# Ledger of designs, part 40: peptides against a protein of PDB entry 3VA4

Target 1, 107 residues: chain A of PDB entry 3VA4
Amino acid sequence: EPIGQLRLFSGTHGPERDFPLYLGKNVVGRSPDCSVALPFPSISKQHAVIEISAWNKAPILQDCGSLNGTQIVKPPRVLPPGVSHRLRDQELILFADFPCQYHRLDV

## One batch from the design tools (peptide; aimed at target 1 P41 S42 I43 S44)

Design b2_p28_3 (made by RFdiffusion4)
Pose (drawn by RFdiffusion4):
Structure b2_p28_3 (pose): chain A 107 residues (1-107), chain P 28 residues (1-28)
Amino acid sequence: as target 1 above (107 residues)
Amino acid sequence: SLEERVTELESQLEAYEEQVTELESQLE
């Protein structure tokens, strides 16, 4: 069962798209092979990873050296490549120009 | 590496070319 959700907000691309997040590595990228496939040209083929060790542990987000970056929306931050960031519930993230929201599920 | 970054830029450029071709087809 999914233990988290990544909500890609509605936009020019159409309505919201929700992606389940599971234990282990959840790769965010353009490639259809990615656990979270965001099939938009500005997204890197392997853009970022959300690693989840347990349903009761904070996911760790890292940028994989993406071209257009990964940012935390609030507080505003750029995530340097390879630096771990613990995700908080409801935290807003940008992958390139695409805003998303992480939500922890229950349980 | 620099080689990997260049490959990713080429791949991104192909993805934009494909998106533009699809928009032109919809416009026709």

Design b2_p28_3_s2 (made by RFdiffusion4, then SolubleMPNN; from b2_p28_3, 22 letters changed)
Fold by OpenDDE base, seed 4:
Structure b2_p28_3_s2 (fold): chain B 107 residues (1-107), chain A 28 residues (1-28)
Amino acid sequence: as target 1 above (107 residues)
Amino acid sequence: SAAARAEELAEAAAAEAEAAAARAAAAA
């Protein structure tokens, strides 16, 4: 059962896509075996990770040393590789230049 | 910018959700 959701907003790539987030590590990347597969050239094969624990359902976002970076939109912040960022509900994230939003599910 | 676009899209999504909730309440 998903604990959260990552929304990729619509754009030049196509329509909106929603990715379920589960307990454990949810890898964001260009690789097709990623939990959040973003098959775009500007996305690293393993771009970032969203980790969710059972004892703390608030996700932790970390950039994995991606080429084009991971950013929080508001307030603006570029995430240094490996530095933990606790996601808030409705948090806006840029993976490279792709806008996404985290949504906590009522579970 | 990508950041500005993200904020605009988020606002649009919030407005849509609020409108849907209002319609549901009116129909109940």
Scores: peptide ipSAE 0.370, ipTM 0.750, DockQ to the pose 0.022
OpenDDE base, seeds 1, 2, 3, 5: peptide ipSAE 0.202, 0.354, 0.213, 0.340; ipTM 0.735, 0.740, 0.741, 0.740

Design b2_p28_3_s4 (made by RFdiffusion4, then SolubleMPNN; from b2_p28_3, 17 letters changed)
Fold by OpenDDE base, seed 1:
Structure b2_p28_3_s4 (fold): chain B 107 residues (1-107), chain A 28 residues (1-28)
Amino acid sequence: as target 1 above (107 residues)
Amino acid sequence: SAAERARELAEAERAREEERRRLEELAE
């Protein structure tokens, strides 16, 4: 069962989408094979990865050298490629210009 | 800056989400 969720907020691209996150690596990218498939031109095929090592540990977000970057909103910062960022519950993330939110599931 | 844009966008998205939730609650 999913340990977390990544919500893509609604926007010009369309309606809101929720992506389940599981133990292991959840790849975020434009490729349809990604766990979190964001089929948008500004998203890299392999854009970022959310790795969940355990249900009781914060997921680790890493940008994979994406073209348009991965940003944390609060506090605001651009994630350098390969730098680990521990996700907090309800954290807002920009993949390129697409706002998303991580949600920890109570499981 | 990118940070400023991100913040503004995120805040707007949160606001929209909250409004959506409130509307759903009213419909219940």
Scores: peptide ipSAE 0.139, ipTM 0.636, DockQ to the pose 0.033
OpenDDE base, seeds 2, 3, 4, 5: peptide ipSAE 0.090, 0.109, 0.080, 0.121; ipTM 0.573, 0.584, 0.622, 0.600

Design b2_p28_4 (made by RFdiffusion4)
Pose (drawn by RFdiffusion4):
Structure b2_p28_4 (pose): chain A 107 residues (1-107), chain P 28 residues (1-28)
Amino acid sequence: as target 1 above (107 residues)
Amino acid sequence: DDELDELEDELDDLQLELNDLHEELKSL
């Protein structure tokens, strides 16, 4: 069962798209093989990874050296490539120009 | 509206090409 959710907000691409997040590596990228496939040209083929060790542990987000970056929306931050960031529930993230929101699920 | 759609397509193509080049550089 999914233990988290990545909400891609509605936009020029259409209505909101929700992606389940599971234990283990959840790769965010443009490739259809990615666990979270965001099929938009500004997203890197392997853009970021969301690693989840357990349902009761904070996911860890890292940028994988993406071209257009990964940012935390609030507080505003750029995530340097390879630096771990612990995701908080409801935290807003940008992958390139695409805003998303992480939600922890229950349990 | 047709000119705006063409420009959006061109921008998407360009963004794709930059990303492909970026992936090639990372592979080296």

Design b2_p28_4_s1 (made by RFdiffusion4, then SolubleMPNN; from b2_p28_4, 22 letters changed)
Fold by OpenDDE base, seed 4:
Structure b2_p28_4_s1 (fold): chain B 107 residues (1-107), chain A 28 residues (1-28)
Amino acid sequence: as target 1 above (107 residues)
Amino acid sequence: SAAEAAARAAREAELAELEERHEEEKAK
């Protein structure tokens, strides 16, 4: 069962989509093989990774050297590649120009 | 329903704020 959820807000690309997040590495990227598949040209094949540990319910977000970057929205912060960011519940994230929100699930 | 309408409104407001912030940051 999923431990978290990543919401992709609706936009010109289409309706809102929710992606389940599991223990381990959840890769965000344009590649259809990604756990969080965002099939958009501005998203890198392997854009970022959200890693969830059994010992830490707060997932760790890392940009994987994406072309168009990964940003935290509030407060605004561009994540340098490979630098760990602990996600807070309800945190807003930009993958390139696509707005998303992390939600912690109660399990 | 009213709850669904409120949820949609909240998401729209959040997205608008998000887009505004993003645009401001890109302009730097």
Scores: peptide ipSAE 0.038, ipTM 0.574, DockQ to the pose 0.038
OpenDDE base, seeds 1, 2, 3, 5: peptide ipSAE 0.028, 0.030, 0.045, 0.027; ipTM 0.523, 0.539, 0.593, 0.522; seed 3 fails the geometry check

Design b2_p28_4_s2 (made by RFdiffusion4, then SolubleMPNN; from b2_p28_4, 22 letters changed)
Fold by OpenDDE base, seed 4:
Structure b2_p28_4_s2 (fold): chain B 107 residues (1-107), chain A 28 residues (1-28)
Amino acid sequence: as target 1 above (107 residues)
Amino acid sequence: SEAERRAREERERELEEEERRHEELLAQ
């Protein structure tokens, strides 16, 4: 069962979508085989990864060298490629210009 | 092991504290 959720907010691209996050690597990208598939031109095929371990269920976000970057919204921070960022509950993230929010599930 | 249990509990506390601080930031 999912340990977390990534919400893509509604926008010009379409309605809000929720993506379940599981143990292991959850790839964020434009490729349809990504766990978090964001089929938008500004998203890299493999844009970022959210990794969740069994022993630390706090997700670790890394940008994979995306073209248009990954940003933490508050406090504002551009995430350099390969740098680990521990996601906090309700944290707001920009993949390129697409706003998302992480939600920790109580499981 | 007990050591692993304690380490896991410590990590969980760190997460909870970080999440709390984040919620406070979001409320500002």
Scores: peptide ipSAE 0.069, ipTM 0.591, DockQ to the pose 0.015
OpenDDE base, seeds 1, 2, 3, 5: peptide ipSAE 0.019, 0.018, 0.019, 0.023; ipTM 0.486, 0.446, 0.399, 0.483; seed 1 fails the geometry check

Design b2_p28_4_s4 (made by RFdiffusion4, then SolubleMPNN; from b2_p28_4, 22 letters changed)
Fold by OpenDDE base, seed 5:
Structure b2_p28_4_s4 (fold): chain B 107 residues (1-107), chain A 28 residues (1-28)
Amino acid sequence: as target 1 above (107 residues)
Amino acid sequence: DALAAAARRAREEELARLEEEHERLLAL
């Protein structure tokens, strides 16, 4: 059962997509093998990782040394590669130029 | 690199729009 969700907002790339997040490492990247597969040229094959250690703990987001970066909207911040960022519910994230939102599922 | 600069500007503009929207949502 998914514990969280990552929403990719609609844009010129296409419609909104929702990705379930599970316990463990949820890799965000262009590779089709990623848990959160974003098949766009500006996304690195393995761009970032969202790690969920428990259903009652905040996920940890890390950039994996992506080419075009990972950014938090509020407070505005570019994530240095490998630095842990604790995700808050409803947090807005840019993977490259793709706006996403994390939210916790009520399970 | 003009292409890279344009891409960065686009990301920065998107970030700014999202920041403004997020502030508006938090103010409610």
Scores: peptide ipSAE 0.030, ipTM 0.508, DockQ to the pose 0.034
OpenDDE base, seeds 1, 2, 3, 4: peptide ipSAE 0.028, 0.027, 0.023, 0.027; ipTM 0.478, 0.476, 0.519, 0.480

Design b2_p28_5 (made by RFdiffusion4)
Pose (drawn by RFdiffusion4):
Structure b2_p28_5 (pose): chain A 107 residues (1-107), chain P 28 residues (1-28)
Amino acid sequence: as target 1 above (107 residues)
Amino acid sequence: SLSELEDEVDDLESELNDLHDELLDLQS
């Protein structure tokens, strides 16, 4: 069962798309193979990873050296490539120019 | 037209990402 959710907000691309997040590595990228496939040209083929060790542990987000970056929206930050960031529930993230929101699920 | 320009911008962004992936492979 999914233990988290990545919400890609509605936009020019259409209505909101929701992606389940599971224990283990959840790769965010443009490739259809990615656990979270965001099929937009500004997203890197392997853009970022959300690693989840347990349902009761904070996911770790890392940028994988993406071209257009990964940012935390609030507080505003750029995530340097390879630096771990613990995700908080409801935290807003940008992958390139695409805003998303992480939600922890229950349980 | 505006749609043709948007398609061109998408193509260019895709090409930049491909080139970026090739650069990362060379640096590996």

Design b2_p28_5_s2 (made by RFdiffusion4, then SolubleMPNN; from b2_p28_5, 23 letters changed)
Fold by OpenDDE base, seed 1:
Structure b2_p28_5_s2 (fold): chain B 107 residues (1-107), chain A 28 residues (1-28)
Amino acid sequence: as target 1 above (107 residues)
Amino acid sequence: SAAAARAAEEARLAALEEAHEEALAAAA
C-alpha cells in the first residue's frame, strides 16, 4: 500500500494526476519506468528521487542533476543536485515548471 | 478544489519568478 502521494496539478499538459509513493526510492522522471513518470520533454529521464525510509519518517527529496531543476516553493529554494531535502506534508514542489504537491497518506 | 487551485497558482508563480531570474542572469 502507498504511504505517500505526489500530486501533479492540472495545467496545459492535462488534468491532475496522483502518483502513489512507496517505501524506498520513488524516481521522478521522463522515463516510463519511473515511479513518478512525467512524460514531458522538460523533465529529465531521471529528474529527482523521493526516498521514504519508513512510514513515520519524512521523505527525502533529491534532485538528480536534472537539466531544468527541482524547486521548493515555500520558502523558495532551488535544490542543488544530490542535496537532501526533507519533505513536509502538503509541500509544494516544482519539477522543471511542473507544480506538484507531496501528501502523506494515513497508513 | 479551491485549495488545489491556490496551491497550483502559488507554484506557477514561483516558476515564473525562477524563469525571470534565469533570464536576467543570462542577459547580464
Scores: peptide ipSAE 0.197, ipTM 0.650, DockQ to the pose 0.048
OpenDDE base, seeds 2, 3, 4, 5: peptide ipSAE 0.086, 0.245, 0.254, 0.280; ipTM 0.565, 0.686, 0.695, 0.710; seeds 3, 4, 5 fail the geometry check

Design b2_p28_5_s3 (made by RFdiffusion4, then SolubleMPNN; from b2_p28_5, 23 letters changed)
Fold by OpenDDE base, seed 5:
Structure b2_p28_5_s3 (fold): chain B 107 residues (1-107), chain A 28 residues (1-28)
Amino acid sequence: as target 1 above (107 residues)
Amino acid sequence: SAAARRAAEEARLAELEAAHEAELAAAA
């Protein structure tokens, strides 16, 4: 069962979507094979990865060298490729220009 | 050196884990 969730906020692409996050590597990207499939042209095929090693371990976000970047909203920061960022509960993330929010699930 | 950078990154990740543990504890 999922131990986290990534919410894609509603926008011009359509309504809000919620993606479950599981133990292991959750790839964010345009490819339909990604755990978090964001089928939008500005998203790289493999854009970023959210790795969750355990429910009580820090979820780690890394940009995979995406074309249009991965950003943390508050405090604002563009993630350099391959640099590990701990996801806080309620973290707001931009994949390219798509706003998302991570939240931890109680399990 | 590359080894020193790896060690520094490992230490940084340990601090991130500590922060995560505190977050979980606060939510309990």
Scores: peptide ipSAE 0.108, ipTM 0.618, DockQ to the pose 0.018
OpenDDE base, seeds 1, 2, 3, 4: peptide ipSAE 0.096, 0.106, 0.086, 0.092; ipTM 0.604, 0.618, 0.608, 0.616

Design b2_p28_5_s4 (made by RFdiffusion4, then SolubleMPNN; from b2_p28_5, 24 letters changed)
Fold by OpenDDE base, seed 1:
Structure b2_p28_5_s4 (fold): chain B 107 residues (1-107), chain A 28 residues (1-28)
Amino acid sequence: as target 1 above (107 residues)
Amino acid sequence: SAAAARAAEEARLAALEEAHEAALAAAA
């Protein structure tokens, strides 16, 4: 049962894709074994992590020292590696230059 | 949806801004 969702918006890479997020660590990266596998050259093998400790708590996003960074859209902010960012529902995120959106699911 | 399209565009514009700033900084 997913607790959240990360949506990758459509673009030159292809159509929109939704990735389920579960309790614990959800790794975002180019490696195929990542929870959120983004198979694109500009994405680091282990790019970032979204950690969900409970269904009623906001997830924590951390960049893992990625090459092309992890950014919050509003207000614009580059996340320093290892620094915790509490995700808000509907928050827009850039992994490298790939626009994504976090969505909290009803549980 | 229209909302999704607007959100995606906003994020893309932000990406372009960051890329531009990074390029300027690297060239300085």
Scores: peptide ipSAE 0.178, ipTM 0.645, DockQ to the pose 0.049
OpenDDE base, seeds 2, 3, 4, 5: peptide ipSAE 0.148, 0.093, 0.201, 0.144; ipTM 0.628, 0.594, 0.661, 0.621; seed 4 fails the geometry check

Design b2_p28_6 (made by RFdiffusion4)
Pose (drawn by RFdiffusion4):
Structure b2_p28_6 (pose): chain A 107 residues (1-107), chain P 28 residues (1-28)
Amino acid sequence: as target 1 above (107 residues)
Amino acid sequence: AIDAKRAAELAELERWKEEHPEEAAHLY
């Protein structure tokens, strides 16, 4: 069962798309093989990883050296490549120019 | 390694925007 959710907000690409997040590595990228496939040209083929150790542990987000970056929306931050960031429930993240929101699920 | 990856991805994105100007303007 999914233990989190990555919401890609609605935009020029159409209505919101929701992606389940599971225990283990959840790769965010353009490749259809990615756990979270965002099939947009500005997204890197392997863009970021969300690693989840347990349903009761904060996911860790890292940028994988993406071209157009990964940012935390609030407080505004750029995530340097390879630096771990613990995701908070409802935290807004940009992957390139695409805003998303992480939600922890229950349980 | 990251620089090489970004250079390849930049070249791919620029080519895609040149081939798809209307789709690029719609998306970005």

Design b2_p28_6_s1 (made by RFdiffusion4, then SolubleMPNN; from b2_p28_6, 14 letters changed)
Fold by OpenDDE base, seed 2:
Structure b2_p28_6_s1 (fold): chain B 107 residues (1-107), chain A 28 residues (1-28)
Amino acid sequence: as target 1 above (107 residues)
Amino acid sequence: SIAEQQEKERAELEAWKAAHPEEWARLF
């Protein structure tokens, strides 16, 4: 059962998509076997990771040394590769130039 | 400095907003 959600907002690429997030590592990337598969050229094969260690703890976002970066929107932050960032509920994230939002789910 | 880094990050965000106005609008 998912305990979080990553929403990819609609855009020129198509409609919005909601990706379930589970305990453990949720890899964000262009590779089709990623937990959050974003099949876009500007997304690295393994772009970032959202790790959820417990249902009652904030997820940790890390950029994996992506080409086009991972950013927090408010306040603006360019995440250095491998540096942990705790996600707040409703956090707005840019993977390359794709806007997403993290949501904690009620379980 | 921290201020310079923040300025850089703001500039990058503003550049993105300018390049993707419709996508930015959908965030709100």
Scores: peptide ipSAE 0.271, ipTM 0.773, DockQ to the pose 0.055
OpenDDE base, seeds 1, 3, 4, 5: peptide ipSAE 0.023, 0.071, 0.102, 0.023; ipTM 0.487, 0.584, 0.615, 0.514; seeds 1, 5 fail the geometry check

Design b2_p28_6_s2 (made by RFdiffusion4, then SolubleMPNN; from b2_p28_6, 14 letters changed)
Fold by OpenDDE base, seed 1:
Structure b2_p28_6_s2 (fold): chain B 107 residues (1-107), chain A 28 residues (1-28)
Amino acid sequence: as target 1 above (107 residues)
Amino acid sequence: SIAARQAEERAELEAWKAANPELWARLF
């Protein structure tokens, strides 16, 4: 069962989409085999990873050396590649210029 | 390396933008 959810907000690219997040590595990227597939040219094929451990339900977000970066919105922070960021519930994330929001599921 | 992958991604993105200027204007 999903431990969390990543919401891609609606925009000029299309409607809102919700992606379930599971234990283990949830890869965010343009490649269609990514668990969070963002099929947009400014998203790297393998852009970032959201890792969730059974012993630590707070996901860890890590940029994978993406071209256009991964950012936390508030407080604003550009994530250096490979640097772990522990996601808080309702955290707002930019993958390139695409705004997303992490939501912790109550499980 | 990250730099090499970024260079590749940049080239691909620029090629896509050039080939799809109207779509790019809508998406970005």
Scores: peptide ipSAE 0.481, ipTM 0.857, DockQ to the pose 0.972
OpenDDE base, seeds 2, 3, 4, 5: peptide ipSAE 0.466, 0.468, 0.469, 0.461; ipTM 0.853, 0.851, 0.854, 0.849

Design b2_p28_6_s3 (made by RFdiffusion4, then SolubleMPNN; from b2_p28_6, 16 letters changed)
Fold by OpenDDE base, seed 3:
Structure b2_p28_6_s3 (fold): chain B 107 residues (1-107), chain A 28 residues (1-28)
Amino acid sequence: as target 1 above (107 residues)
Amino acid sequence: SIEERREKEKKELEEWKKKNPEEWKKLF
């Protein structure tokens, strides 16, 4: 069962979408086989990864060297490729220009 | 810098999208 959720907010691209997150590596990218598949040209085929090591630990977000970047919204911060960022519950993330939100689920 | 390059790429992509709406639609 999912331990977390990544929400893609609604926009000109379409309606809101929710992606389940599981233990291990959850790849974010344009490739259709990604755990979080974002089929948009500005998203890299493998854009970022959200790794969850345990149900009671904060996930780790890493940019995979994406073209258009991965950013934390508050406070604003561009993530250098490969640098680990611990996600807080309800954290707002930009993958390229697509706003998303991480949510921890009750397990 | 990394941030500078990413911002430039994003801006250029957005400008391209506006100028080439038909080509942009083909990407989906």
Scores: peptide ipSAE 0.071, ipTM 0.578, DockQ to the pose 0.199
OpenDDE base, seeds 1, 2, 4, 5: peptide ipSAE 0.031, 0.030, 0.027, 0.023; ipTM 0.433, 0.446, 0.501, 0.453; seed 2 fails the geometry check

Design b2_p28_6_s4 (made by RFdiffusion4, then SolubleMPNN; from b2_p28_6, 11 letters changed)
Fold by OpenDDE base, seed 3:
Structure b2_p28_6_s4 (fold): chain B 107 residues (1-107), chain A 28 residues (1-28)
Amino acid sequence: as target 1 above (107 residues)
Amino acid sequence: SIAAKQAEEKAELEAWKKAHPEEWAALF
C-alpha cells in the first residue's frame, strides 16, 4: 500500500493525476520507468527523487541535477542538486513548470 | 558531470521544440 501521494495539478497538458509513493526511492522524471512518470519534454529523464524511509517520517526530496530545476513554492526556494529537503504534508512543488503537491496517506 | 548532462538534455529539448512547435505550445 502507498505511504504517500504526489498530485500533478490539471493544466493544458491534461487532467489531474495522482501518483502513489512507496517506501524507498520514488524517482520523478520523464522516463516511463520512473515511479512518478511525467512524460513532458521539459522534465528530465530522471528529474528528482522522493525517498520515504518510514510511514511516520517526512519524505526527503532531492533534485537530481535536472535541466529545468525543482522548486518549493511556499516559501519559494530553488533546490540545489543533491541537497535534501524534508517534505511537509501538503507541500507544493514545481518540477520544471509543472505544479505538484505531496500529501501523506493514512496508513 | 551535471553541466555536461544538462547541455545534452538542452540540445535534445531544443531539437524537439523545433520539430514540434505546435505540440510544445499546447503544453502550457
Scores: peptide ipSAE 0.458, ipTM 0.854, DockQ to the pose 0.871
OpenDDE base, seeds 1, 2, 4, 5: peptide ipSAE 0.438, 0.445, 0.418, 0.446; ipTM 0.845, 0.848, 0.833, 0.848

Design b2_p28_7 (made by RFdiffusion4)
Pose (drawn by RFdiffusion4):
Formats: structure tokens, sequence, C-alpha cells
Structure b2_p28_7 (pose): chain A 107 residues (1-107), chain P 28 residues (1-28)
């Protein structure tokens, strides 16, 4: 069962798309093989990874050296490539110009 | 570097198509 959710907010691309997040590596990228496939040209083929060790542990987000970056929206931050960031519930993230929100699920 | 160039070219083509669509809608 999914233990988290990545909400891609509605936008020019259409209504909101929700992606389940599971234990293990959840790769965010443009490739259809990615666990979280965001099929938009500005997204890197392997853009970022959300690693989840357990349902009761904070996911770790890392940028994989993406072209257009990964940012934390609030507080505003750029995530340097390869640096781990613990995701908080309801935390807003930008992958390139695409805003998303992480939600922890229950349990 | 090749993969980054290819991605920039796809992104540029995509933004140009969106701009053309917005210009046509404004003219209507």
Amino acid sequence: as target 1 above (107 residues)
Amino acid sequence: LTEELEQLLEENEHLLEELETLEEELEE
C-alpha cells in the first residue's frame, strides 16, 4: 500500500495528478519508467528521488543533478544536487516549474 | 551535456507551441 502521496497541482497541463509513494526509492522524472512520471519537457529524465525507509520515517528527497532544479517552496530553498532533505507532511516542492505537495498517509 | 542540450531543445519547442496557441486565442 502507498505510504505517501505526491500531488502535482493543477496547471497549464490540466487537473491535479496524484502519485502514490511507496517504501523504497521513488524516482521523480520524465521517463515513463519513473515511479513518479511527470512527462513534461522541463523535468529531467531522472530528476529527483524520494526515499522512504518506513511508514513512520520522514521521506528523504534528493535532487539528482536535474537541469532546472528542485526547490523547497516554504521556507524558500534550492536543494543542491545530492543533498538529503527530510520531507515534512504538506511540504510544497518545485520540480523545475512544477509545484507539488507531499502528504504522508496513514499507516 | 548532450542530454541537457536535448532537454533544453524539447523545452524550447514546447514553450514556443504554447506561445503560438496563446497568440491564436488572443486573436479570436

Design b2_p28_7_s1 (made by RFdiffusion4, then SolubleMPNN; from b2_p28_7, 18 letters changed)
Fold by OpenDDE base, seed 5:
Structure b2_p28_7_s1 (fold): chain B 107 residues (1-107), chain A 28 residues (1-28)
Amino acid sequence: as target 1 above (107 residues)
Amino acid sequence: MEEEKKLLEEEEKYLKELEKALQELLAK
């Protein structure tokens, strides 16, 4: 079962989508083989990574040198490439301009 | 206990701010 969830909110791109997150590296990117596949031109092939080391540990988000960036919404912060950011439950993230929300699942 | 109280208050504040931010994002 998944340890977490990444929700892509609905928008002009289409309906809301939920992506399960598992232990290990969950790659976010435009490439269809990504764990979190966001098939949009503004998303890099390998845009970011969410790494979960344990069920009771906060996931680590890193931008992978994406073209259009990865941002934390509140408090506002653009993530420098390769810099670890610990995700808080229900945290809002922008991959390029696509708003997402991380949710910790009860396991 | 004081530490726990502070953590809860901070979390509640955080979630409230997130809710506001989400509303702003989805309003676009």
Scores: peptide ipSAE 0.403, ipTM 0.795, DockQ to the pose 0.020
OpenDDE base, seeds 1, 2, 3, 4: peptide ipSAE 0.402, 0.391, 0.392, 0.398; ipTM 0.790, 0.788, 0.788, 0.794

Design b2_p28_7_s2 (made by RFdiffusion4, then SolubleMPNN; from b2_p28_7, 20 letters changed)
Fold by OpenDDE base, seed 4:
Structure b2_p28_7_s2 (fold): chain B 107 residues (1-107), chain A 28 residues (1-28)
Amino acid sequence: as target 1 above (107 residues)
Amino acid sequence: MKEREEELEEERRYLEELKRLEELLKAL
């Protein structure tokens, strides 16, 4: 059962896409074997990680030293590599220049 | 009580702003 969802908004790349998030590490990156595969040049092969623990379903987002960064939109914050950020429901995230939104699933 | 009310108001404003930003992002 997915615990959360990461939505990639529609854009020049194509239509909106929704990625399920599960317990454990959900890697965001350009590599096709990533849980959240964003096949775009500005995305690092392993760009970031969203980790969801069994004891706390609130996801922790960390940038993995990406080239073009990971940012929270509101309130604005650039995430330093390896620094944990707890995702709030409906939070807007920029992976490089790609806007995404985290959604908590009520399961 | 006053502090909790202020926290709730801040949270409501935050969610409203997020909703607005979401719609703006969808429109890009």
Scores: peptide ipSAE 0.224, ipTM 0.690, DockQ to the pose 0.020
OpenDDE base, seeds 1, 2, 3, 5: peptide ipSAE 0.127, 0.037, 0.059, 0.034; ipTM 0.598, 0.520, 0.556, 0.544

Design b2_p28_7_s3 (made by RFdiffusion4, then SolubleMPNN; from b2_p28_7, 21 letters changed)
Fold by OpenDDE base, seed 2:
Structure b2_p28_7_s3 (fold): chain B 107 residues (1-107), chain A 28 residues (1-28)
Amino acid sequence: as target 1 above (107 residues)
Amino acid sequence: AAEAEEERELAEKARREEEELRERLEEL
């Protein structure tokens, strides 16, 4: 069962979409094989990874050397490639120009 | 839906502010 959720907000690309996040590595990217598949040209094939090591631990977000970057919204911060960022519940993230939000699910 | 839209707008605003900051730093 999913431990978390990544919400892609609605926009010019279409309606809102929710992606389940599981234990282990959840790859964010344009490739259809990604756990969080964002089929947009500005998203790298393997853009970022959200790793969840345990249900009671905050996920770790890393940019994978994406072309258009991964950013935290509050406060605004571009994540350097490979640098670990601990996600807070309800944290807002930009993958390229796509706003997303992480939600911890009740388990 | 309203909350999601506000959060989206906030994300877009933050992105613009970061971009403006980057541009200003490049000018220095």
Scores: peptide ipSAE 0.041, ipTM 0.534, DockQ to the pose 0.032
OpenDDE base, seeds 1, 3, 4, 5: peptide ipSAE 0.018, 0.019, 0.018, 0.025; ipTM 0.476, 0.475, 0.465, 0.534; seed 4 fails the geometry check

